# Ledger of designs, part 268: peptides against a protein of PDB entry 3S8F

Target 1, 157 residues: chain A of PDB entry 3S8F
Amino acid sequence: VLTLFVAVPSLMTAFTVAASLEFAGRLRGGRGLFGWIRALPWDNPAFVAPVLGLLGFIPGGAGGIVNASFTLDYVVHNTAWVPGHFHLQVASLVTLTAMGSLYWLLPNLTGKPISDAQRRLGLAVVWLWFLGMMIMAVGLHWAGLLNVPRRAYIAQV
Target 2, 166 residues: chain B of PDB entry 3S8F
Amino acid sequence: DEHKAHKAILAYEKGWLAFSLAMLFVFIALIAYTLATHTAGVIPAGKLERVDPTTVRQEGPWADPAQAVVQTGPNQYTVYVLAFAFGYQPNPIEVPQGAEIVFKITSPDVIHGFHVEGTNINVEVLPGEVSTVRYTFKRPGEYRIICNQYCGLGHQNMFGTIVVKE

## One batch from the design tools (peptide; made by RFdiffusion4, then SolubleMPNN)

Design b2_p26_1_s2 (from b2_p26_1, 15 letters changed)
Fold by OpenDDE base, seed 2:
Structure b2_p26_1_s2 (fold): chain B 157 residues (1-157), chain C 166 residues (1-166), chain A 26 residues (1-26)
Amino acid sequence: as target 1 above (157 residues)
Amino acid sequence: as target 2 above (166 residues)
Amino acid sequence: NLNLELLELVYNTSRDFVLFALLFPL
């Protein structure tokens, strides 16, 4: 009950964030159905990181509903599926948001802007992190559906 | 300007909320698909049942491992299983091939897992509660039971065996 | 049995989402 109660407002919040992104993109000159996406500041790791986190949160959020479902929980419970869900939620969304916050916070605290080299490095770090998390998460979910157990060093497949 | 911006944002929010409703149906469909493809052969059975974990070893259907397998019909059996630190009883569990087996599983001590390799049987076992699962073994042989819920220092070595006879 | 379970799942999930969506603003 609690999970489903939180799920609805979370979905609403997620799509309001998306609406804010669309608004921002259009203010930056983006046009059309998807042009606003390209207009967003993809050259700033402080922006890219949390956005990638949100992208990872989409399948993670869906997984949360699955895990909270009585019937489907029987399928996925105590399998590699569950760690897969956690890595999307914590190691992707939360971690990437923290990373993005750091890229904003440090220049603000020091009063010194980041160099172009630092910016490029930050972008590389964020994208590589996201890629790694997606590979791991997909693998864990796949293994979970194949009934690979959690908290066991053995697997039937 | 603030009012104009607010109205514009609301317009975008309405669009995205409509999209969210569509996505909700997509998620439900995906859930249904996952259920259809991954739950074959295992059906939760029975009503919520409680048991006293302090007496379950002394009296009742779990007390005697030799009488744990009960024939309830021509091709139907109920198996009363205890998951404990650190093993299962009876061990091995012997059942005939092709029979409908109802497992009644409980714990006298802490929470354990009951995961049967090669099957979709995977339930947590809580002290004071009875986990019920129905399954039919189509292939003869040995099936290993593993604990997939941390239960203490011996967790990694907690195994059982189901022997399916022709 | 599987078809029935799927139908129940769809119904229950949909119901829960609708109910919580309606109740949340209150």
Scores: peptide ipSAE 0.018, ipTM 0.717, DockQ to the pose 0.064
Fold by OpenDDE base, seed 1:
Structure b2_p26_1_s2 (fold): chain B 157 residues (1-157), chain C 166 residues (1-166), chain A 26 residues (1-26)
Amino acid sequence: as target 1 above (157 residues)
Amino acid sequence: as target 2 above (166 residues)
Amino acid sequence: NLNLELLELVYNTSRDFVLFALLFPL
């Protein structure tokens, strides 16, 4: 019963970050319920990458609650569901955050801003990474629900 | 104005807090839907049962594969299964169709998996603990047991078979 | 009964979510 308490700090953090994004967007001239989102610096891969990571973390977090539930875990444990969860948490959030940090760090360390071409390439990289990760994660979760075993080279389905 | 900024930030935080609560209910709905449409079912947890992995092969109900299948009632059986590096015993496990089968699974060595294809049977098998799973096979035939927990060099080849007789 | 087990699972999970939702603002 108390297992789900682990989700509370994570949710608090996640939505605090979201609140910060809204505030930032509104400071940049965004208005209305969703206008602040468009006002965020989507042309900067250093910003886009970690934000996409956060977006991937949302379904991953939901899955984390499932995995942590002793009852629900009986359905998904040791199936492809579990690596699907990991890829959202690690390969999405952590990896994209690291990528974003790199896009910020390198220009600052070298003292030279990235070129426009590099910026566009960076945007393409992080968006493609995110897209691929979401496809793979959805597939793994789906396979897990179909009882595809983890750590096995064969599956009935 | 610091005061105005502070007030604005608080308003956004409160809004997102409310949204967070709403999302919890969305998650409940999604989980409920998933479970309702899940055809494999749910395996209920049993009482924790302990066993000595160092002696489980020498004495007790797991010691003799020939005595592993025990009829406990007219249409009820208990099957004592060992998962070991790298296989299962007895192998095959022979049970009748339509009977209620209670699997009691343990390991003499390392942690293994016990995943039965075509069923909702999927448990980890820990040395020193007994995993209990209840299942009724409605269809006759062969059901493959797969180890889905890494257990060593032969993990990928660790399989068993349940034969359900008419 | 599998249906009852599923129902119980859903109920228990939902209850937990509701409890934590109520406690979240604290």
Scores: peptide ipSAE 0.013, ipTM 0.744, DockQ to the pose 0.080
Fold by OpenDDE base, seed 3:
Formats: C-alpha cells, structure tokens, sequence
Structure b2_p26_1_s2 (fold): chain B 157 residues (1-157), chain C 166 residues (1-166), chain A 26 residues (1-26)
C-alpha cells in the first residue's frame, strides 16, 4: 500500500500536463467538462502525436506502479507483461513524442511548411501507430497475466 | 488578464491534482483487493544466500545431479538446481506429488531464468546467489522449465523438465 | 539446428527494426 505513494510525484506531473491541455482547450473556445478536448488542434500531427503518447502512457504509468510493487511484480516479472508496459512507455510515448517533434522541428529548421497532404499523412501515421501499439500492448499485458514468459518463443497457454 | 489566466491555471491544476489523489486511492484499493483475494502459491524464502559460482559444480549440494533431490522430511524435499548455459540440472527433476519442494537454484556462469510452466514459479538465477522457492505440486505430470532471461546464443533452447510422480 | 534458429531470429528481429525505422520519421 505504501509503495503507491512513490508514484505521487509522477502523477502530479502527468496531471499537470493534463491541466495545461485543459487550459489550452478552453482558450481555444472549448466549454464544458469535455468540450475543451474537442477544441484542441487535432488537425496538427505535431500536437496529436505527443498527446496520443500521453494517452498511452496512462495505462503504462499504472503498470509502472504494478511493476514497482513487490507483491504484484512477482506476478508479472519476466512475463509478456513487461514488454507490454515497455512498449507503452517507450514505443508509444517516447516514439510518438519524437514523431510529433519532427513534425514541428523540420518545418521550422528548413523554413518550409508542410503541405496539406503531408499533414494528413502525418495524422494517419500517428493514429495508426497509436492504434497498433494499443492493440499490441493489450495483447502483451493479457498474455503476461496468463503467464506467458518474455524472451521465449513458446508458452503453455 | 494575466492574473485571471494564472488563477484559472491554478484552479485546473488543483482539480487535476485532486483527481490524481483520487486515482491513487483507487490504485491502493485495487492492490489491497488483489492482495486480499490472491495468495502466492510459491513462498519465497526471502533469505540471502551466497555461493561461489566457480566451485559450485565441483563441490557442495549442486555438484552431483544424482544427489540433487534431498528428502528433508516425510513429505518435504529440497532440490538443488543448477541453471547453466544452456540447460538445467538435474534434468528431469523428479519430485513426488503433494510434497513440499524447496528449490535451491543457482548458476555457475551467467544470469538465467527459472520459469516453470503451469506454476507461478518464476525467478531469476544469479551467479553467486541462491534463489529459494517453495512449492507443492498438486498435479502429477511434466512441467517445463523455461529460461526467460537472456543468457547467450542458446538462450531460446534452454529448457528443463520437472516430473511430478504420483 | 541452432544455427538456423539463430538465423531466423536475426532475420525476424532485423525485419521488425527495419520496419520501425522506416515508419519512425513519418
């Protein structure tokens, strides 16, 4: 139980980011409890990518608490659960943030704005990436709970 | 306007922080529930035991696979297992059904995994340390041991077997 | 045999990483 208190600083950071998003959405005209979400610039892959990464990071963060727990880690350690967690934290958050950063950085560095076609392609890429990562992550976590070992090509399932 | 904006930001932050704390309590509750409803079928000894990996094959309880299974009581056994590149010894490990088995596992070379399918036995085996796991096999049959920690070129083929006799 | 299995592993792993690298900058 006390182990969860270690997660407090991380949660504070995560929800501060969420607060920033809410503020931004409301500044863009969003109203109500959820209207601010729709008001965010979902047409910009430089925005969408890291936000999707953050969304994937939520279950990953919860998994981090599980992995840090002595008792619960005994259940999930060296199972497919761990790669599932890892792909949420690295291949989703970090990777999507990197993708988003490129969509912002490259136009600024080159002085050439992205075309509308490039923008749409970028949106497709990040959404498809996110979808694929979520499917894979769910599968890996589920497999881990079924005692599928990591770093093994076979399992008794 | 800046002051109003700052106040708004603070309000949002406070709200989300409150939500964060609420989620923390939810997580605590979930963990508590899990602990209350689930008991570990494997009982770790939790004691630090050290051995010399350079001599473990030559002398001591791990040296002879034929003497690896030691009866310590009427229905209690200790099994001294070596995980090495790339296999386990003894192999197979033969134990009786219903007996309390204490596995003493170590490695003479590199870190290995000891994952027994069909059980919740899953430990890393470090050279110089003895991993102790207590388990009772309720069902007879063969249980495959899988190395789930990368240990070299033959890692993927590193398997063992526990045979539980009726 | 071990050599063939290792070759397959290398191939599969490399393929996955190549795909990742290809899609990463998009």
Amino acid sequence: as target 1 above (157 residues)
Amino acid sequence: as target 2 above (166 residues)
Amino acid sequence: NLNLELLELVYNTSRDFVLFALLFPL
Scores: peptide ipSAE 0.014, ipTM 0.731, DockQ to the pose 0.023; fails the geometry check
Fold by OpenDDE base, seed 5:
Structure b2_p26_1_s2 (fold): chain B 157 residues (1-157), chain C 166 residues (1-166), chain A 26 residues (1-26)
Amino acid sequence: as target 1 above (157 residues)
Amino acid sequence: as target 2 above (166 residues)
Amino acid sequence: NLNLELLELVYNTSRDFVLFALLFPL
């Protein structure tokens, strides 16, 4: 009940953000169904980080609905699936958003723009973080579906 | 300019909101798919049954581990299992191969997990409630029971065994 | 019955989403 209550407004918010991104991309010269995506500022870690977080949040959100399902919860509850879900939500979206916020906040607070080297490093960090999180999350979800238990140091599989 | 931009944003918002509604059906489809492929056709369902956790060790079907396995019919058994800090009783649980086993699991102390390796049996065990799970072991051997719900300092070592005999 | 359970799941989930969507503005 609570999960679904939160899920609906969260989806609305997420897609509103997507709408803003589409608008911004089109203002930057993007055309067509997907051309606006390429037009977004992918050279800015302050932008890339939260967007990658949102991408990770999509399967995480779907997983939330799965976890809220009575019948499916029996399958995945207290398995490695649950940590997989958490890492998509917290370690991906929240953490990447925080990281992205820092890339915006620090230059504004100090009055000093980030150097090109810092920008490139930032991009590398957020992409590597995202990649690592996706690998771990996929692994945990897969393990969960294979009935690997949560909170146990051993498993048959 | 501001007005024009506002209207443009609204148009995109409407489109994405429509997409949002479509995604609900995608999620439902995903649920249906995962359920169909990973439940092995067995979905535990039962009437809510309650028990007094303070007396469950003293009286009733859980009180004597030697009487925990009850034959209820031809090739049908009910097993009354206690999950406690930190183990299971009876241990081992001995059942015949190919028999339909109804596990009635409860706890006298705190919340535990009942996860049987090699099976889809995975339930939380709450004091005061009886968890009911039906399963038929098709292969003989030993199946380990794992506690997957934190229950204290000995949680990580809380194991049981189901022995399926030919 | 798996088919009945699936149908029930789809129905209940859909109903819940619709219900919460309708109640959210309130």
Scores: peptide ipSAE 0.016, ipTM 0.719, DockQ to the pose 0.060

Design b2_p26_1_s3 (from b2_p26_1, 15 letters changed)
Fold by OpenDDE base, seed 5:
Structure b2_p26_1_s3 (fold): chain B 157 residues (1-157), chain C 166 residues (1-166), chain A 26 residues (1-26)
Amino acid sequence: as target 1 above (157 residues)
Amino acid sequence: as target 2 above (166 residues)
Amino acid sequence: NLLLELLELVFNTSYESVLAMFLFPL
């Protein structure tokens, strides 16, 4: 009950952010149903990181609903599914948002803009992090569905 | 200027809110699908039962491991299992192939897990409560029981065995 | 279970088992 209660406002918040992004993209010249996405500042790691975090949070949020379901939780509880969910929520959204925040915050604190090399490195870090997290999370969810236990170092599969 | 932008944002927000509602139904559908495809073979087979964890080792159906497997009908058994720090009893659990097994699992000490490899049996075992799960082993052999709930320093070594006889 | 096998290889130790026996002798 509690999980579902917090899921609704969280979902609304996420889509409100998406609405803002759509508006921003359209202001930047994006057109059509998806053209606004391309118009967003994908060259800025401070932007990319939180957005990738949000993208990872989407399946994680769905997983949260699964974990909150009595019948479905019976299948996935205390399996590798659970840490898979955690990594999407914490190690993806929260961590990437924190990383993105740093890419914005540090230049402001120091008064020095990031160099182009730093920007490119930042983009590489963020994208590689996201990719790695997605691979691990998908693997953990898959393993969980195959009944790989959580908090164990052995499995039949 | 700012007012116009705000109005536009609200318009997009309404669209995304509508999308969110649609996604809610998608999630419900996914839940239903997952339930239909992944829960077969394991059935909660009882109502909530309570026991005294302080006496469960001394009296009652869990007290004697030699009496833990009880035939309740033709090709039907109840197995009274204790999960404790750090193991299971009886160990091994011996049951016939093809029989319907009702596991009654409880703990005398702390919360444990009861995860049977090769099956969908995966429950938490709480002191003071009886976990009930019904399962039929179709294949003979040994099935390992794993504790998947942290229960102390010996948690990683907490294993049991179910032996399914032909 | 490749990941789990690797974890076992890296972290397998008797330390916790010995300590557990000390703390939970019964």
Scores: peptide ipSAE 0.012, ipTM 0.687, DockQ to the pose 0.014
Fold by OpenDDE base, seed 2:
Structure b2_p26_1_s3 (fold): chain B 157 residues (1-157), chain C 166 residues (1-166), chain A 26 residues (1-26)
Amino acid sequence: as target 1 above (157 residues)
Amino acid sequence: as target 2 above (166 residues)
Amino acid sequence: NLLLELLELVFNTSYESVLAMFLFPL
């Protein structure tokens, strides 16, 4: 129950951010149901990183509900599922948000914009990080459902 | 202009909040599906039982591994298991096939795990608390017990065995 | 009805309570 109370503000925050992004995208010329997404600044790692973090947070949040359920937690507790959940929450949302924050903060602090090469490299890093995290997370969740234990180097599966 | 923008933002917020509710129902559906497919063999939680971890090795049902398996009825047994640094007692645990086994597991030292491979038995064992798990082994053979809670330097080598006899 | 039972089982709360939590901000 407590987790659900935490989940509600989190969802509100996440979707409020999404609403702001839709507004921004439409101001940038995006039209239609999804056209505003394409209009967002996908060429800016300071933008892309946090957004990818949010995307990773969605399945992580769903997993949080599962973990909070005493019935479902019986299935996933102390399995690889749990590390999968944590990596989505911490290594995806938190880490990518931090990365994005740095891409924003450093240019503002120094007064020097990032070079085009740095921008492209940043985009590559962020996307590759996200991809790796998704692969790892899917694998860990899958393993967890197959009863692979956490904190053990051996498993029946 | 600012007022119009504000109204537009509010409209988008309402839309996304509605979407969040829709996603809630999706999550509920997924949970329902999970429950429908994973309800078989669910081990109900037992009563919360407390024990003194400082004396559990010296007296009581956990003190003597030779007396750990207690027949409580026809085809019913209670097994008193100690999870300790770094192993399980008794080891092996011998139980008959098809019998209803109630595991009473506790720890004299630190938190351990009790994960029986090939089963859905997976509980944490806390000092001062008795974990109760009810299970019936349908297949004879050996089932390995592993510790899935870090408990010290020997954690990775902490194993036990349940031998199910025909 | 089955959904309600599942929700109560999973969250140890009524469906109405869970729904209220999410509808409250609206």
Scores: peptide ipSAE 0.008, ipTM 0.687, DockQ to the pose 0.068
Fold by OpenDDE base, seed 1:
Order: structure tokens, then C-alpha cells, then sequence
Structure b2_p26_1_s3 (fold): chain B 157 residues (1-157), chain C 166 residues (1-166), chain A 26 residues (1-26)
């Protein structure tokens, strides 16, 4: 079975982005194995949002491999696991990328830079969103493993 | 300078690509390990069994709920279950404790779910197809069947019961 | 080390941003 090789293009894309981040961080003066991460522009919500989305996409991607497995999918299918998975993929990566795009687009479109207050507010929004999403996703995956069904108002636990 | 930058970028990309491939194999290995060590309760794929949803209520083993539970051998039963909008038949399903039960589940109308609480039985039920699940109830009592696939306005209230007799 | 960096980013950046929002609103 070569089903898991379907993940190759996604992984290649993800780690290519990571390579770009490393390069950018090193250009900004970051050194060492992880120092380049600290050098990235974490003060810019337009940058932070999509990066946080990517971070959420990592466990989601791993879950995608599980969901694609016939035998493992039997365990998780139509449980709370599934909503947990796509919330990581959609509500994390896609949504945060969209949010980040707006933080770039609006200043560029209007020709007016965002104020420092707006920048700080933007950072608060994306970080809180990410945190909440991670908590919810972990909870849903956990519930799914406990055989809590999706699309039901009752559960065995 | 541009040439040096280009080479540097390529070096990072190559490194990360190699890492990505390595991680892929790690994931495959983890899945393989999981399957090798945790095979209990895994139901293998069987032969696809088809049925006509338009006649399943009138003819065949699903037609009479009173005859839905069929003893096929010593301590072995086949239960023909219909999932429909909005319930299950027979209801309740009565089976003996410790018996090997083969559930044959289909739908006369739309897609439903068949999730038995307290068990690992969790399958989708498609009109025109027969879902087959094998299970042995070790504990007597009542097990609730939950529809976990949206099937209409009454979906949230679609429940059944399996009664396991001692 | 990566985990520590992520934790630091989550807690320090998030709380600082939230605090900044309350102290210096739009």
C-alpha cells in the first residue's frame, strides 16, 4: 500500500516553507540551530498568523495520515477526532493565513501603515486564536480516542 | 552575491527535503508499528455485498424484524439490521452474551451511522451496500446504538438498543 | 530547545500582546 506516499508533496511543501523561514531568520542575524527562529519578525501579525497556522498544520497533517489509513480510520472515523483534525487544517492554517493576509493587504491597499496599537492588537488576536484552537483540537482528538461520536449530543463518556 | 545567495537557499532546501523524506518514513514506521502491535478489534475489509434499497424492506433477510436474528452455528449469530429514518430494526436487538455476532447492516433510504456505545462498532451504513461487523459482547446489558452520520431532521433522536442477555 | 522556544513565544508574546491591547487600545 502506497497511500502514505500521498503525503510526500505536502511534506515537501511544508518543509520548503520551513527552509525559507530559516533563510530569512539567518538573514536577520539568527545563528545556531534554533537562533534563526528568534530572529524572525514575531512583532508582525502578518507574519505570525500564517506561521502559527503552519504549526497547527503539523499535528493535523499527522492526523491526516492516520485518517487515510483504512485500519486506523476505523478507530477514529465519525468520532470527535475528525472535527479535531479539520479544525487544525481549516480553522488553524487556512483561517490564520487569511488573517495574516489581511494584516498585510489592508496597509498595502490603503497606503497607510498600521499603528503600533493596531499591530499589538493583531498579535493578541492571532496568538489567542491559535491558543484556543490548539486547546480545542487537542480536546476533540482526545474525545475522539475515547470514542465520542461526532454529530451526536450524547457520548458514552 | 546573488550566486552565493542562491547556493545557500538551495542548500537549505535540500536539507529540509531530506528531512521531510526521513519524517515520512518515520510516520510509516509508526503506523506499521501500531498496526503490528494493536490489531485487536480491527475488522478487515470484506467482500462488497450489494442490496437493492428499494426492496430490502419487502424481501430478503431484512424484511422481517422478527427473523432478523439468525443462529448460524453454536454460539454464532447473524443479525440483519436496518438503519432508517429515524431508527433501527429490530429494536431492541437481543443477542446472547459471549456469542459471536455478525451484524449485517443496510439502509432502505439514506446514509446512516451505526455506532454502538461501549464497543468499537462504528460503521457508516449506505443504501445499496451491506456493512458487516463482527463482535462478541462480553458483558450483559443494554448497548445504545447511535447514528453518527447526519441523515435528516430526526437525526439527533435516532437511537437503537442492543440487549445482551446472560 | 524547540519546545522551549515555542512555549516562550506562546506565553510571552501572547501575554505581552494582550497586555498591550488593554493598556494601549486603538
Amino acid sequence: as target 1 above (157 residues)
Amino acid sequence: as target 2 above (166 residues)
Amino acid sequence: NLLLELLELVFNTSYESVLAMFLFPL
Scores: peptide ipSAE 0.007, ipTM 0.720, DockQ to the pose 0.030
Fold by OpenDDE base, seed 4:
Structure b2_p26_1_s3 (fold): chain B 157 residues (1-157), chain C 166 residues (1-166), chain A 26 residues (1-26)
Amino acid sequence: as target 1 above (157 residues)
Amino acid sequence: as target 2 above (166 residues)
Amino acid sequence: NLLLELLELVFNTSYESVLAMFLFPL
């Protein structure tokens, strides 16, 4: 039970970021409980990528709680569930954040803004990456719940 | 202007932090509740038991696979299993249907897995540590043991069999 | 059609299972 307290700093950081997003969205004219989300700059891949990473991180965090549960971990440990968790945490959050950072960093380092075509392509890339990662991660979690073992090429199901 | 912005940010941060803490407590409460009320389906971890992996093949209950299955009481057995690179000993493991089986599993070499298909038996096997799992096979037949912890080049071929006899 | 069915199966089964795990104590 106390293992969950390890997540406190991470949760604090994540929700601080969420608070910053809400503030930014409201500054951009968003109103109401969810209107601020729509007001965020969804046309910028440098913004969209890390946000999608955060969205993928939410299910991953929930999985972390499951993995930290004594009773539930017994069910999922060393099954395909665990790789599913990792792909949400690393291949979604970290990777998409890196992608987004690159979309911001390169134009600043080179002094050349990205073209509109590059912007659209960037958006397509990060959305497709997110979609693919969600499909794969959900599939891995699904397989894990069906007792598909981790690090094995065969399964009963 | 900047002061107003900081005040707004602080308000949002407080809200989100409160939400996060609330969720944390909910999850803790759920875990605590499950531990208190719903433990029947979980095979409890055994007490911490250590063994010398360098001598486990030479002496003791794991040394002779012919003596690996020990009847400890009426309809109760202890099975001393070695997980090694790359297989299990004994193989097959023969146990009677309906008997309470206590598996005592250890490794002489590296970390392995002990995942029994068709059951909820799924433990890591560490050199120097004895993993204890209690299970009763209700159905006769063959149950495959899979190593689900990478243990070397032969990992993918590391299988065992439990034969449950009527 | 098959792809849609598979996607639906994967997503629905996974979400239902995860939800069930969280609701297990209740």
Scores: peptide ipSAE 0.021, ipTM 0.744, DockQ to the pose 0.050

